# Ledger of designs, part 201: peptides against a protein of PDB entry 3V4O

Target 1, 234 residues: chain A of PDB entry 3V4O
Amino acid sequence: DQPLAKDKVALLIGNMNYREHPKLKAPLVDVYELTNLLRQLDFKVVSLLDLTEYEMRNAVDEFLLLLDKGVYGLLYYAGHGYENFGNSFMVPVDAPNPYRSENCLCVQNILKLMQEKETGLNVFLLDMCRKRNDYDDTIPILDALKVTANIVFGYATCQGAEAFEIQHSGLANGIFMKFLKDRLLEDKKITVLLDEVAEDMGKCHLTKGKQALEIRSSLSEKRALTDPIQGTEY

## One batch from the design tools (peptide; made by RFdiffusion4, then SolubleMPNN)

Design b2_p28_2_s3 (from b2_p28_2, 10 letters changed)
Fold by OpenDDE base, seed 2:
Structure b2_p28_2_s3 (fold): chain B 234 residues (1-234), chain A 28 residues (1-28)
Amino acid sequence: as target 1 above (234 residues)
Amino acid sequence: SLKEKLLEVHEELNKNGITIDELLEKIK
């Protein structure tokens, strides 16, 4: 019994031109390539770059409105971020220095909202730093994801990515996207696919011991990004 | 403005995605 998607929607956010933080370059190429790949998977893709807090919140809200029962959703973020006590935060380009949680978007809050949508599959991919923000004293409210939420959360961390991007003038993919793009079109359960990406990253001498992909999933069904949309025969 | 940014990004990266008009109707 092949799982079917009611629809496929994706929101890709790449923040690069920060006002008060180091500029990034990789998100541009990564968002671009991911957009093209997801389109090949019949996703309706919204790709946005350099979003302010207001714009990010609106984009996420609109994305959430697109999610519904049986819909496949994918949210990708590349940019600055931090994690405090289990709460991850995406940093808008207009975030102050130092930034606080009130200036950022809480990933766990978004995940909580996603699980309420009864999606067929919801993938949240973060390509951002996971360092602690000492200037944020927000106490986390951690709610466990429901088993039925069908959410897959991938957290790719890159230590020293900023330094690498600053030193190299060339447009190159981020490390996560470099490995993800090679497997994204595979007809595999998404958790298996991401696990393989993680293994690939671990085998690479450039990333071994420096970068890792953490996968958290409540997915109990064999769902893949390649699953056909309901009513459409492939 | 958000609209301008959306248009720019759409033209560059999202020609075949969700239409800007559709998105803008929801974003107020």
Scores: peptide ipSAE 0.014, ipTM 0.504, DockQ to the pose 0.070
Fold by OpenDDE base, seed 4:
Structure b2_p28_2_s3 (fold): chain B 234 residues (1-234), chain A 28 residues (1-28)
Amino acid sequence: as target 1 above (234 residues)
Amino acid sequence: SLKEKLLEVHEELNKNGITIDELLEKIK
């Protein structure tokens, strides 16, 4: 009756201690909280902090090795980032200032690789800046993605000012994680769940008009993070 | 196996001080 996952695997990356960019604080706590929640959902979770470009690429490669047909894959990233020409880029801690696409990891490229694994569900949760990087005019040439109906993107943007306010107020989590953690364990279609998170963010006086969750999805099935695993992989 | 894959990740990239055994125990 309900969809089954062959397995559930998550890669969580939190970058905070940048060498040439402002340091962040929220990713540490957010990654920790999300790790605990995803484990309760029977995800196999790899959580990493402060990754260099080399380390991030290797982490993604290893993550991809954990994926296979029917596997639920979730990638979470918290850190600096940008978006150029529809491509989202995660910024490693050793990225130069200014950074360019060659210094960063393209999310859409990762998605392409995930599709090649014939995963059952692909979820990207990106808590990063999505402003254009004016110092990079490179247009990545990516092959066309396969037509699949199992992709979900959650984009949460946090500006420096909001991050400061949260820290000043004594809040441990970033804004996105604050609301996500309240609903993540619910047995709902992932897009519905994220939509509810977005609504919660919109109703909160602290975030109203300041931060929003953008959801992009091609998911055509009622797949949830709570879906049971069909078999074991270890 | 997943354990082998996780070992590779741990050996190369682990910055959290969590052992693979601890991780696997939590996953179970």
Scores: peptide ipSAE 0.012, ipTM 0.475, DockQ to the pose 0.064
Fold by OpenDDE base, seed 1:
Structure b2_p28_2_s3 (fold): chain B 234 residues (1-234), chain A 28 residues (1-28)
Amino acid sequence: as target 1 above (234 residues)
Amino acid sequence: SLKEKLLEVHEELNKNGITIDELLEKIK
């Protein structure tokens, strides 16, 4: 009894060209690579770069509307971010300096909304810094995630640290994507897959002690990104 | 360009009641 997906949808966001913050380079290549991989897994992928606050909110809202019972959803973000008091925030390219929570998208709020969709699988992958924002002391009170929400959350950096990029000749991936892309197509439970990615990152001398993958999961079923879409014949 | 390639979207997303065009318009 292999689990089946009703459909597979993904939203990928890469923010690089910030107006009032340091520019990034890795998100471009990382989003591109992930797009190609997810397409091979029969995901319907929307990939967007350099989104303003308005655009990001709209994109996320529309993505949430695509989620429904049995659907596999994947949301990926690469860009600036911060973490305050257990809340993570994605930073739009037009965010002011300094930015505050009202200028950013709260990850935990999105996760809360995702759990209400009765999806077959929800994957949220973040490649952003977890640096504290000293200019924002807002503490939003969020409801706890449901235990059986089938949500897998991956956070690809150390707490309190900024994300690192590997510098190579030409177009280089971010560190997280470098390891993720090697395993993403494997037919394994998604939590097992991500755990292996975390181990790979831990063994690499370039990332050891600098960048790690934190995994949080409420997934109680053996769900994989390779699971076939219902109604398809192989 | 790479950026242009990333902007390609799958029309089949319309199955969920939201057209690709509508999504793109809302994010502009």
Scores: peptide ipSAE 0.014, ipTM 0.478, DockQ to the pose 0.078
Fold by OpenDDE base, seed 3:
Structure b2_p28_2_s3 (fold): chain B 234 residues (1-234), chain A 28 residues (1-28)
Amino acid sequence: as target 1 above (234 residues)
Amino acid sequence: SLKEKLLEVHEELNKNGITIDELLEKIK
């Protein structure tokens, strides 16, 4: 009855050293912590830091090539970002100031590509700002995800759609990772797990009303990150 | 293999050459 993963692959991207935007610190710590946790879950993990637009696009493309029927994929991004009219964008380190959609990677486009891979599970986690970019007038993408896409999308954000670390100094976990790391190894359906993380964020007096986790899911099966890998590799 | 592909991606795109050990050192 327990579902099996054909294989488990993860791409973690942390952008910190921006050329034309404020530098970040949390992605370094968060990528490290998440890498260690995912390895304990038998994920093959690629962790990349400070990617240019070209590098990010290539990394995502190559990651998508690893996705196939029955594979468990996890894509994590931490860095600058923005959201305009339902479109979310990840900002590469070489993005100009101001940045526009043509300089960034559209999350919805990536999700659209993921749904075509027939994966056993696809998890996309974003830890970035959701601030509106007034310099981008990109038309919203209206394509809906397929019902059988098995995609779980988590979007962590701060009050006012700004990164928490903007107000704090030092190397520490971001708020999302602080709560995620406590539950990530639990043998639970991934949507249940993330929901509990969201609840933890809401109950904590330090983050109540200041931090939020949005969860979107097309997962109709009981899939967990702890699901065992089949005897064959992808 | 999938493992080899992941390794290739990491080697090609991680221009900073950052390793887990280096990350650990930076956060300690």
Scores: peptide ipSAE 0.014, ipTM 0.487, DockQ to the pose 0.072

Design b2_p28_2_s4 (from b2_p28_2, 11 letters changed)
Fold by OpenDDE base, seed 3:
Structure b2_p28_2_s4 (fold): chain B 234 residues (1-234), chain A 28 residues (1-28)
Amino acid sequence: as target 1 above (234 residues)
Amino acid sequence: SRLEKLIEVHEKLNKNGITIEELEEIIK
C-alpha cells in the first residue's frame, strides 16, 4: 500500500571555480546542506564539486547506470547555465568563453535517458540562471518525454544576471536551497513538496518577483522522498 | 571506459572528503 523504493541514489554537482567565468560561492554550501538532508532520507549520495566537461559527463553516465526499475534517483546541479529555445545547458568549470552547446551538458538529453530506466522516482533539480546564450544558435531536436516516466523536474531561476543569496547562521545559501531545506524532509508527494517551496519563495518579500521555481512533472503516483527502501525496516 | 569513469568519480569524491568505501556501497 505504501510506495517502496528499490534503492535511493543521488548525484549532486556544484560548480564554483570556473576558469573563464565568474566564480560562485553558493554551490559549496548548498551541496553540503543537501547532502546532509538526503542522507537523512536514506539516499546514497555522491557529491562532486568543480567538474570539467569530461568529469561531468562521466559522473552523469555513472549516475544513469545506478538508475533501474523502482530506484529513486535525484540529480542536483548548481552552477552556471543557460537556456536556448527550450533547451537547458549545464556549464562545466573548464568551459571556454564564450561557451557553446558542445562544451556543455544538455539537460533534456539527460532527461531522455532517465525515462528509459523505469525508475520509481526521478528528480532533477537545477539551480542556475535561465538566460539566453547569444553565442550559441544550436537548436537540438528532442523527442518528447514519456508520459509515465515518473520524472520531476525543478528549475530554480532568478531574474537578472546576478545570483541572489541569503545569509543564514553565518552561511550564505542559494535562495532555492534556503527554502528547499525547510521542507525536504516532509512526508509529502514530491510535487506537492516542491509546490510548497515555490509558494514559500513567492511569499517571501526578499524573493518575491526575483526568484521562482518552475516545476514540470510526469509523476502519476504518490511518491515521496521519505518512501522506505524495499527490504528495510523503518 | 567504465573503469575510466569510475576513476574520475573516485578522484573527485576523495577530493571532496567522501571515502571510496561509501562509493562502493552506492554502486553495489
Scores: peptide ipSAE 0.017, ipTM 0.532, DockQ to the pose 0.055
Fold by OpenDDE base, seed 5:
Order: C-alpha cells, then structure tokens, then sequence
Structure b2_p28_2_s4 (fold): chain B 234 residues (1-234), chain A 28 residues (1-28)
C-alpha cells in the first residue's frame, strides 16, 4: 500500500545578509525555488530569510512543534556554517565575528529533538560550509540518534571554499539546489533520490572533487516526498 | 483549507515573539 503522510510541513531558512560575515546571494533563489517545488508536493512551507539567532531558534522550535506521529517534515538551511568535532552549526545573520557555538544552532541537537516526534519522515538538508571554526573549542556531548528514527540527513559541502553559487540565466543558485531541483519531484524513496543527486554532482565538471553530498539515513521504510497526505482525494 | 493551515503555522510563530508584520517581511 502507498504510504500516507498525516501532514507535510517544511521550514526553509536562507541566510544571506550577514552583519559581520561575507554576504551570500544564492540562498534567496534557492529558498524561492525549493518553496515552489515543495508546494507542488503539497507541503505547507514556511520560508524565512535573514534570520537572527532569536528568530532562527523560534522558527526551529515552531517547526518541531509541528512534527508528530506520521507527519512528514523537511528542514532546509542555506547559509554560513561550521563543523567542529562532529558537530555542525548553523550561523544566524547577527552572529558576531568570530562566532561561537552559543551564537549558533547545533544541528545534532535539532536532530535529537526530531527523533522523539515519531514522524513518518523527517528530512534535514544543509547547504553550508563545513569549515572548522578555530575560535570555538566547545565539544558538545550529545546522545546518539535512535535506530528507529526516521531521519534523512543531507549535507552539501563546499570543501571550505566559497564556491557557493552557480549563476544560470541571470540567477544564482547554490550548487546543491541546482541538482536537487531536477530530482525533487520524482516519485522515489527519498534516500534513492538524494543518492541520484549526489551522483549528478559527482559527474558534473563544476562540482567534481569540489562539492559533494553526504547522506546519512536511518530510514528503513519506503518513504517519498510525493507520498499523499491522509484524507486527501489524491 | 491549505491556506488556513499555513496561516496557523504563521500564527504559531507569532506566539513565539515574531510579529506578523515581521513575518511578512521575511516570509517568501
């Protein structure tokens, strides 16, 4: 039988206009395009740009509240970030220079909270650099994710280079979004879909050896973004 | 409706200290 979602909700965050860090451009277009695609998949989409720490925390908290048994959730972030000692951090636009963990949102902490919601599917996509932050030596100790957590985590990396954007037809997309948008509407298991995106990135001369998509999944069931919402006619 | 549910999400965000006016500026 076709899997059914209780509901579909997505939070998209694109940070561009940083106060104390280099400005970005791609997140605007990427969030816009992803919004349109997810709406076609019947997701309820909240798209936010240039969030402060306070706003980001609130947005994530509200997103988590929307997650429940059988719900399909998707969280997307594009912006600055860093990774230290296996912990990834999303950087708000008002983060100081240098920023530290207390100024940022810990991805692994959010994932931990997601696992408790018994979601039908939970997708977390990060389009940010994995550069080490030498000004932060904090080592958060987080619990391991549960084996039963239906979480798919995609991490698009830039090898510490500022190769964040590809211009096409006057618009600048992030590299990850360029490939993701071509596959996102396909009726495939989400892990298969993301694997194909990763392969596409690997074949492209622009991204080969420079950017890659890392996928971590505990999803044991066949779940797709195209799965219909329970109670709908289609 | 789909729209009503989306509004509900925005209202929840508002309860956490982000005003509707602020949301209108940043929601795309």
Amino acid sequence: as target 1 above (234 residues)
Amino acid sequence: SRLEKLIEVHEKLNKNGITIEELEEIIK
Scores: peptide ipSAE 0.015, ipTM 0.445, DockQ to the pose 0.062; fails the geometry check
Fold by OpenDDE base, seed 4:
Structure b2_p28_2_s4 (fold): chain B 234 residues (1-234), chain A 28 residues (1-28)
Amino acid sequence: as target 1 above (234 residues)
Amino acid sequence: SRLEKLIEVHEKLNKNGITIEELEEIIK
């Protein structure tokens, strides 16, 4: 009855030291925290900071090579971003000002490629601004995605382009990570888990009106990040 | 150390010189 993962792989990207855009602080700590948590969940974790466009594309390519049938794939991104016409774009540190789609990585394109690998679960956690980029009027023509029921998006959206950080004990976490870290290890369906995180964020007076978590999912199975890897059960 | 491994990965990615086998070994 317990769902099993063939393997579990995560790519974490935190961009903070932008060349032509405001610098961020939270991604460093957030990537660190999430790395530790995902490792406890037996994920193979690749954590990278301050990636150029070239590096980001390479990282994604290598990440995709680790994916296969039944593998759980998780992509986390913290940094600048935008959303145009339903497409989310991650902004590399060397992106020009203003940046355009050709300078950035489209999340939906990555998803398409992940689907081709017949993964068991695809999780995207995006802690970035999702406002429209008025300087990019291009409309990407994407091929139709395969119909799968194993996709989960968690969008942590902050009002305003600036990341809101909460400093505690000398460390500054993003709001999303602050609440996510409290629940990430729970043995729950990932969508349920994220929903609870969203509720926590909404109830906190410190975060109310500042940041919210949006969840989009087609997940029809009770898949959890805690699901064991095949062949490793004792 | 983990940091050293991450640096290695970063450098290899920057040069487009990392293989999947190398990556798997590093993150294992």
Scores: peptide ipSAE 0.016, ipTM 0.473, DockQ to the pose 0.089
Fold by OpenDDE base, seed 2:
Structure b2_p28_2_s4 (fold): chain B 234 residues (1-234), chain A 28 residues (1-28)
Amino acid sequence: as target 1 above (234 residues)
Amino acid sequence: SRLEKLIEVHEKLNKNGITIEELEEIIK
């Protein structure tokens, strides 16, 4: 039997206009296009741009409240970020320079909360840098994701994304979104889909050796973003 | 307010009622 979603909800966050950090442009287009794609997949989408710490925390909290047993959730973030000792952090637009963990949202903490919701599928996609923040000395406590969590975590690294955006005069997608958008509507297991995206990125001369998509998954079922919502036909 | 701006962006994004250029102007 084909898996069914109880509901489909997505939160998309694109941070661009940082107060104390370099401004970005790609998140605008990426969030917009992803919104349209997810709507075609019958997701209820909340798209927010340029969120402060307070706003981001609230948005994530509200998103988590929407997650429940059997629900398909997708959280997408594009913006500045960093990774220290296995913990990844999303940087709000009002984060100070330098920022610290208390100013940012910890991805692993969010993932931990997601796994408690018994979702049918939970996809967390990060399009941010993975560079170390030398000003943050927080030692993370990492818990392994539960096997039953049905969580797919995609981490797209953007080495030189800023340089790429500067080189192009027009608004263009980020590299991750450029490849993701071509496959997102495919009726495939989400991990397979993302693997293909990763392969596409790897074959691209522009991104080869510079950008990669890391995928971590506890998904043991053939769940796809195209799975119909329970009680409906798709 | 910031909140109103976010709401506007959210609504426009979700409804796909604006162009990228228009959206850019909103978030400036």
Scores: peptide ipSAE 0.016, ipTM 0.479, DockQ to the pose 0.085; fails the geometry check

Design b2_p28_3_s1 (from b2_p28_3, 13 letters changed)
Fold by OpenDDE base, seed 1:
Structure b2_p28_3_s1 (fold): chain B 234 residues (1-234), chain A 28 residues (1-28)
Amino acid sequence: as target 1 above (234 residues)
Amino acid sequence: SEEEERRREEERRKKEEEEEAKRVLTAR
């Protein structure tokens, strides 16, 4: 009765050194820390920094090739981003100013492709701003998602809000990663884990009224990042 | 206990980090 994953695969992207946008500082550390944690959880982790549009698209394509029936897929993104009409867009480092949807990667499109792979679990951790981009008037018409009941979104911030970075003694984390890293190894249903992270963020005086974790889930089964891989000793 | 002391130190460290972080928040 123990939930089993066929495999566990994660793609982590941290964009900092933007050509036409303000540079960020925390994604390097965030990706590094998350990589180490996910590897402890037996994830196959691909971690990449400062990707162009072309490189990001290729990375996603390669990630999708690693997904199959029953595989747990996790996508983490730290960088600039925006949300228009419920669609999340990750901004590549070579994106023009202003950036538009055609220059960015739509997370919901990636989700659709993950569903086609019949994955066991789809986790998105989006450590980016969710403000509307007024320079992008495109309304993406996406095909209806399948009802797979295995999708979890962890948004670093609420709709229309910003995600922040913290610098301490030369080290910087994103606010989301600051709290996520403390709980990520816990053997709990992923939505419960994220709820606890949300509570931790909510207790922090730095983030009150500025940044709040949003969880969007259709997960109908007890699934955890700690779930063992099928065929392995546990 | 030693465990309680370690926990207190960790809580202190976290509070100090939070106070210092309050000074430098950058939006993504």
Scores: peptide ipSAE 0.316, ipTM 0.707, DockQ to the pose 0.306
Fold by OpenDDE base, seed 2:
Structure b2_p28_3_s1 (fold): chain B 234 residues (1-234), chain A 28 residues (1-28)
Amino acid sequence: as target 1 above (234 residues)
Amino acid sequence: SEEEERRREEERRKKEEEEEAKRVLTAR
């Protein structure tokens, strides 16, 4: 039997216009294109750009309010970020230089809160760098995650590596979105879909030895972004 | 051999194209 979602909700955040850090360009296009694709998949999509710490926290809180038992939750982030000790931190546009964990949003904390909502699927697409922040010596004490077997992380890059965007005279995607957008509508288990994206990205001469997609999953069921919403008679 | 030289030139061209392509990437 095809898995059903109670609902499908996505929060997309693209941070570009940093105050104290290099400005980015691609997150605008990445968020826009992903928004259109997810809407075709019947996601309720909230797309936001250039969020301050306060705004990001509020956006996450509002996103969590839309989550409930059996709901598919997807969080996409494009912007500056870092990873310390396996914890991913999204950097708000008003983050100081240097930024620390208290200035950033910890993805694993968001995951914990999503698990409390008893979601059907938790997908994180993190289109940010995963380099260690040497200015942050805080070891986050994360509460033990529940064993929900419904978690998928798509990291745009490997641990300790950078995620890239294409510099073009016109509109250009980040590397991750460039390949993700071509497969996102496929009716496949989300981990299989991401694996295919990883292969496509691996064929790109631009990113060989620089960026590779990493998939981290505990997803025990065949869940796809194409899964129908319960009660919708197609 | 002429074939080995052509292969070496193609490999050199591919490497140069890859290096040029790398210049188009900006880290986030």
Scores: peptide ipSAE 0.353, ipTM 0.726, DockQ to the pose 0.406
Fold by OpenDDE base, seed 3:
Structure b2_p28_3_s1 (fold): chain B 234 residues (1-234), chain A 28 residues (1-28)
Amino acid sequence: as target 1 above (234 residues)
Amino acid sequence: SEEEERRREEERRKKEEEEEAKRVLTAR
């Protein structure tokens, strides 16, 4: 039987014009390309650029309001980020230098809140660096996650590594999005789809030894981004 | 043949584009 989504909702954030950190070039294009693809997959997509901490928190809150039992939730982030003790932090454009966890949004906290909504699928696509922030010694005490078996993380890079942008013909694109966009519309289990993207990325000589896709999942059902929305499948 | 020339030109263009892309890698 074809799995069904109650609804499909995506929040896409691209931060590039940082105040106290190096500016990025590709998040605009990455968000735009992903927006167009997810809309073809019947996602309700909210795409935002250059968000302050306050705006990012509000965007996440609004995103969570659209989630409910059986809803597919997808969060994409392109920007500066870091990973401390297995926790991923998205950096707002107004973050100080150096930034700390209190200035950033913790992805695992968002996941916890998504689980409370009893979502059908939780997908995180994190197109950011995963290096340790040495200026942040805070060990976050996070609430224990539930065992929902509906979680997929697509990390643009490995733990402790960087995610890169490439410039081609005057346009910048993230390496992750460069390969993701070619397969995103395929009717495959999301983890299988990402695995194929990882293989495609692995053939790229530009990022060999520098960037590799990491998939972390607890997904017990065959869920795809192409899954029809309940009530609209016929 | 015109097709072989077109293919060689496309391969050359792709190679030039790849080399240009190598010039601008930016870490996030």
Scores: peptide ipSAE 0.363, ipTM 0.734, DockQ to the pose 0.325
Fold by OpenDDE base, seed 4:
Structure b2_p28_3_s1 (fold): chain B 234 residues (1-234), chain A 28 residues (1-28)
Amino acid sequence: as target 1 above (234 residues)
Amino acid sequence: SEEEERRREEERRKKEEEEEAKRVLTAR
């Protein structure tokens, strides 16, 4: 029996025009490409670029309002980020230099809120660096996660490593998105799909030893992004 | 001919290598 989604909702954030940090080039293209693919998969997609802290928090709040029991939720982020003590932080475009956790959005906090919605699937695609921020010594007290067995993290890079953009002929694309886009429409369990993306990325000699996809999942069911929405005649 | 196919494959490989050499990686 193929799992069914009650609905499929995605929030895509691409931050590139930072005020106090180096500007990025690829998030615009990454978000655009992913938007088009997810729409083909019948996701309701909200795509936003260059969000301030306030705007990012509002976008996440609005995204959470669209989540409910059995809904597939996908959060994609392309931009600056960091990871401290296993917690991932997305950096808004108006973040100060140096940025701290109080200026950023904690992904694990978002996950906690998604779990409260009794979602059918929670997918995080974090296309950001995972280096430690030495200027932030805050240890976030996170609420214990529920055992929902429906969580998938796709990290563009390994812990403590950087995520890269590739520029060719005036176009820039994140390395993660470069490989993800080729497989995203495949009817496969999301963890299997990401594993194949990891293998494809691993064949890239440019990023060998510099960037590798990390998959962290607790997914007990064969759920795919291609899963049909309940009530739709397929 | 097998020779034309080899030439095409070599040209493709050279083009791919040249395209790869022009790639600039920037950390996020």
Scores: peptide ipSAE 0.366, ipTM 0.735, DockQ to the pose 0.300

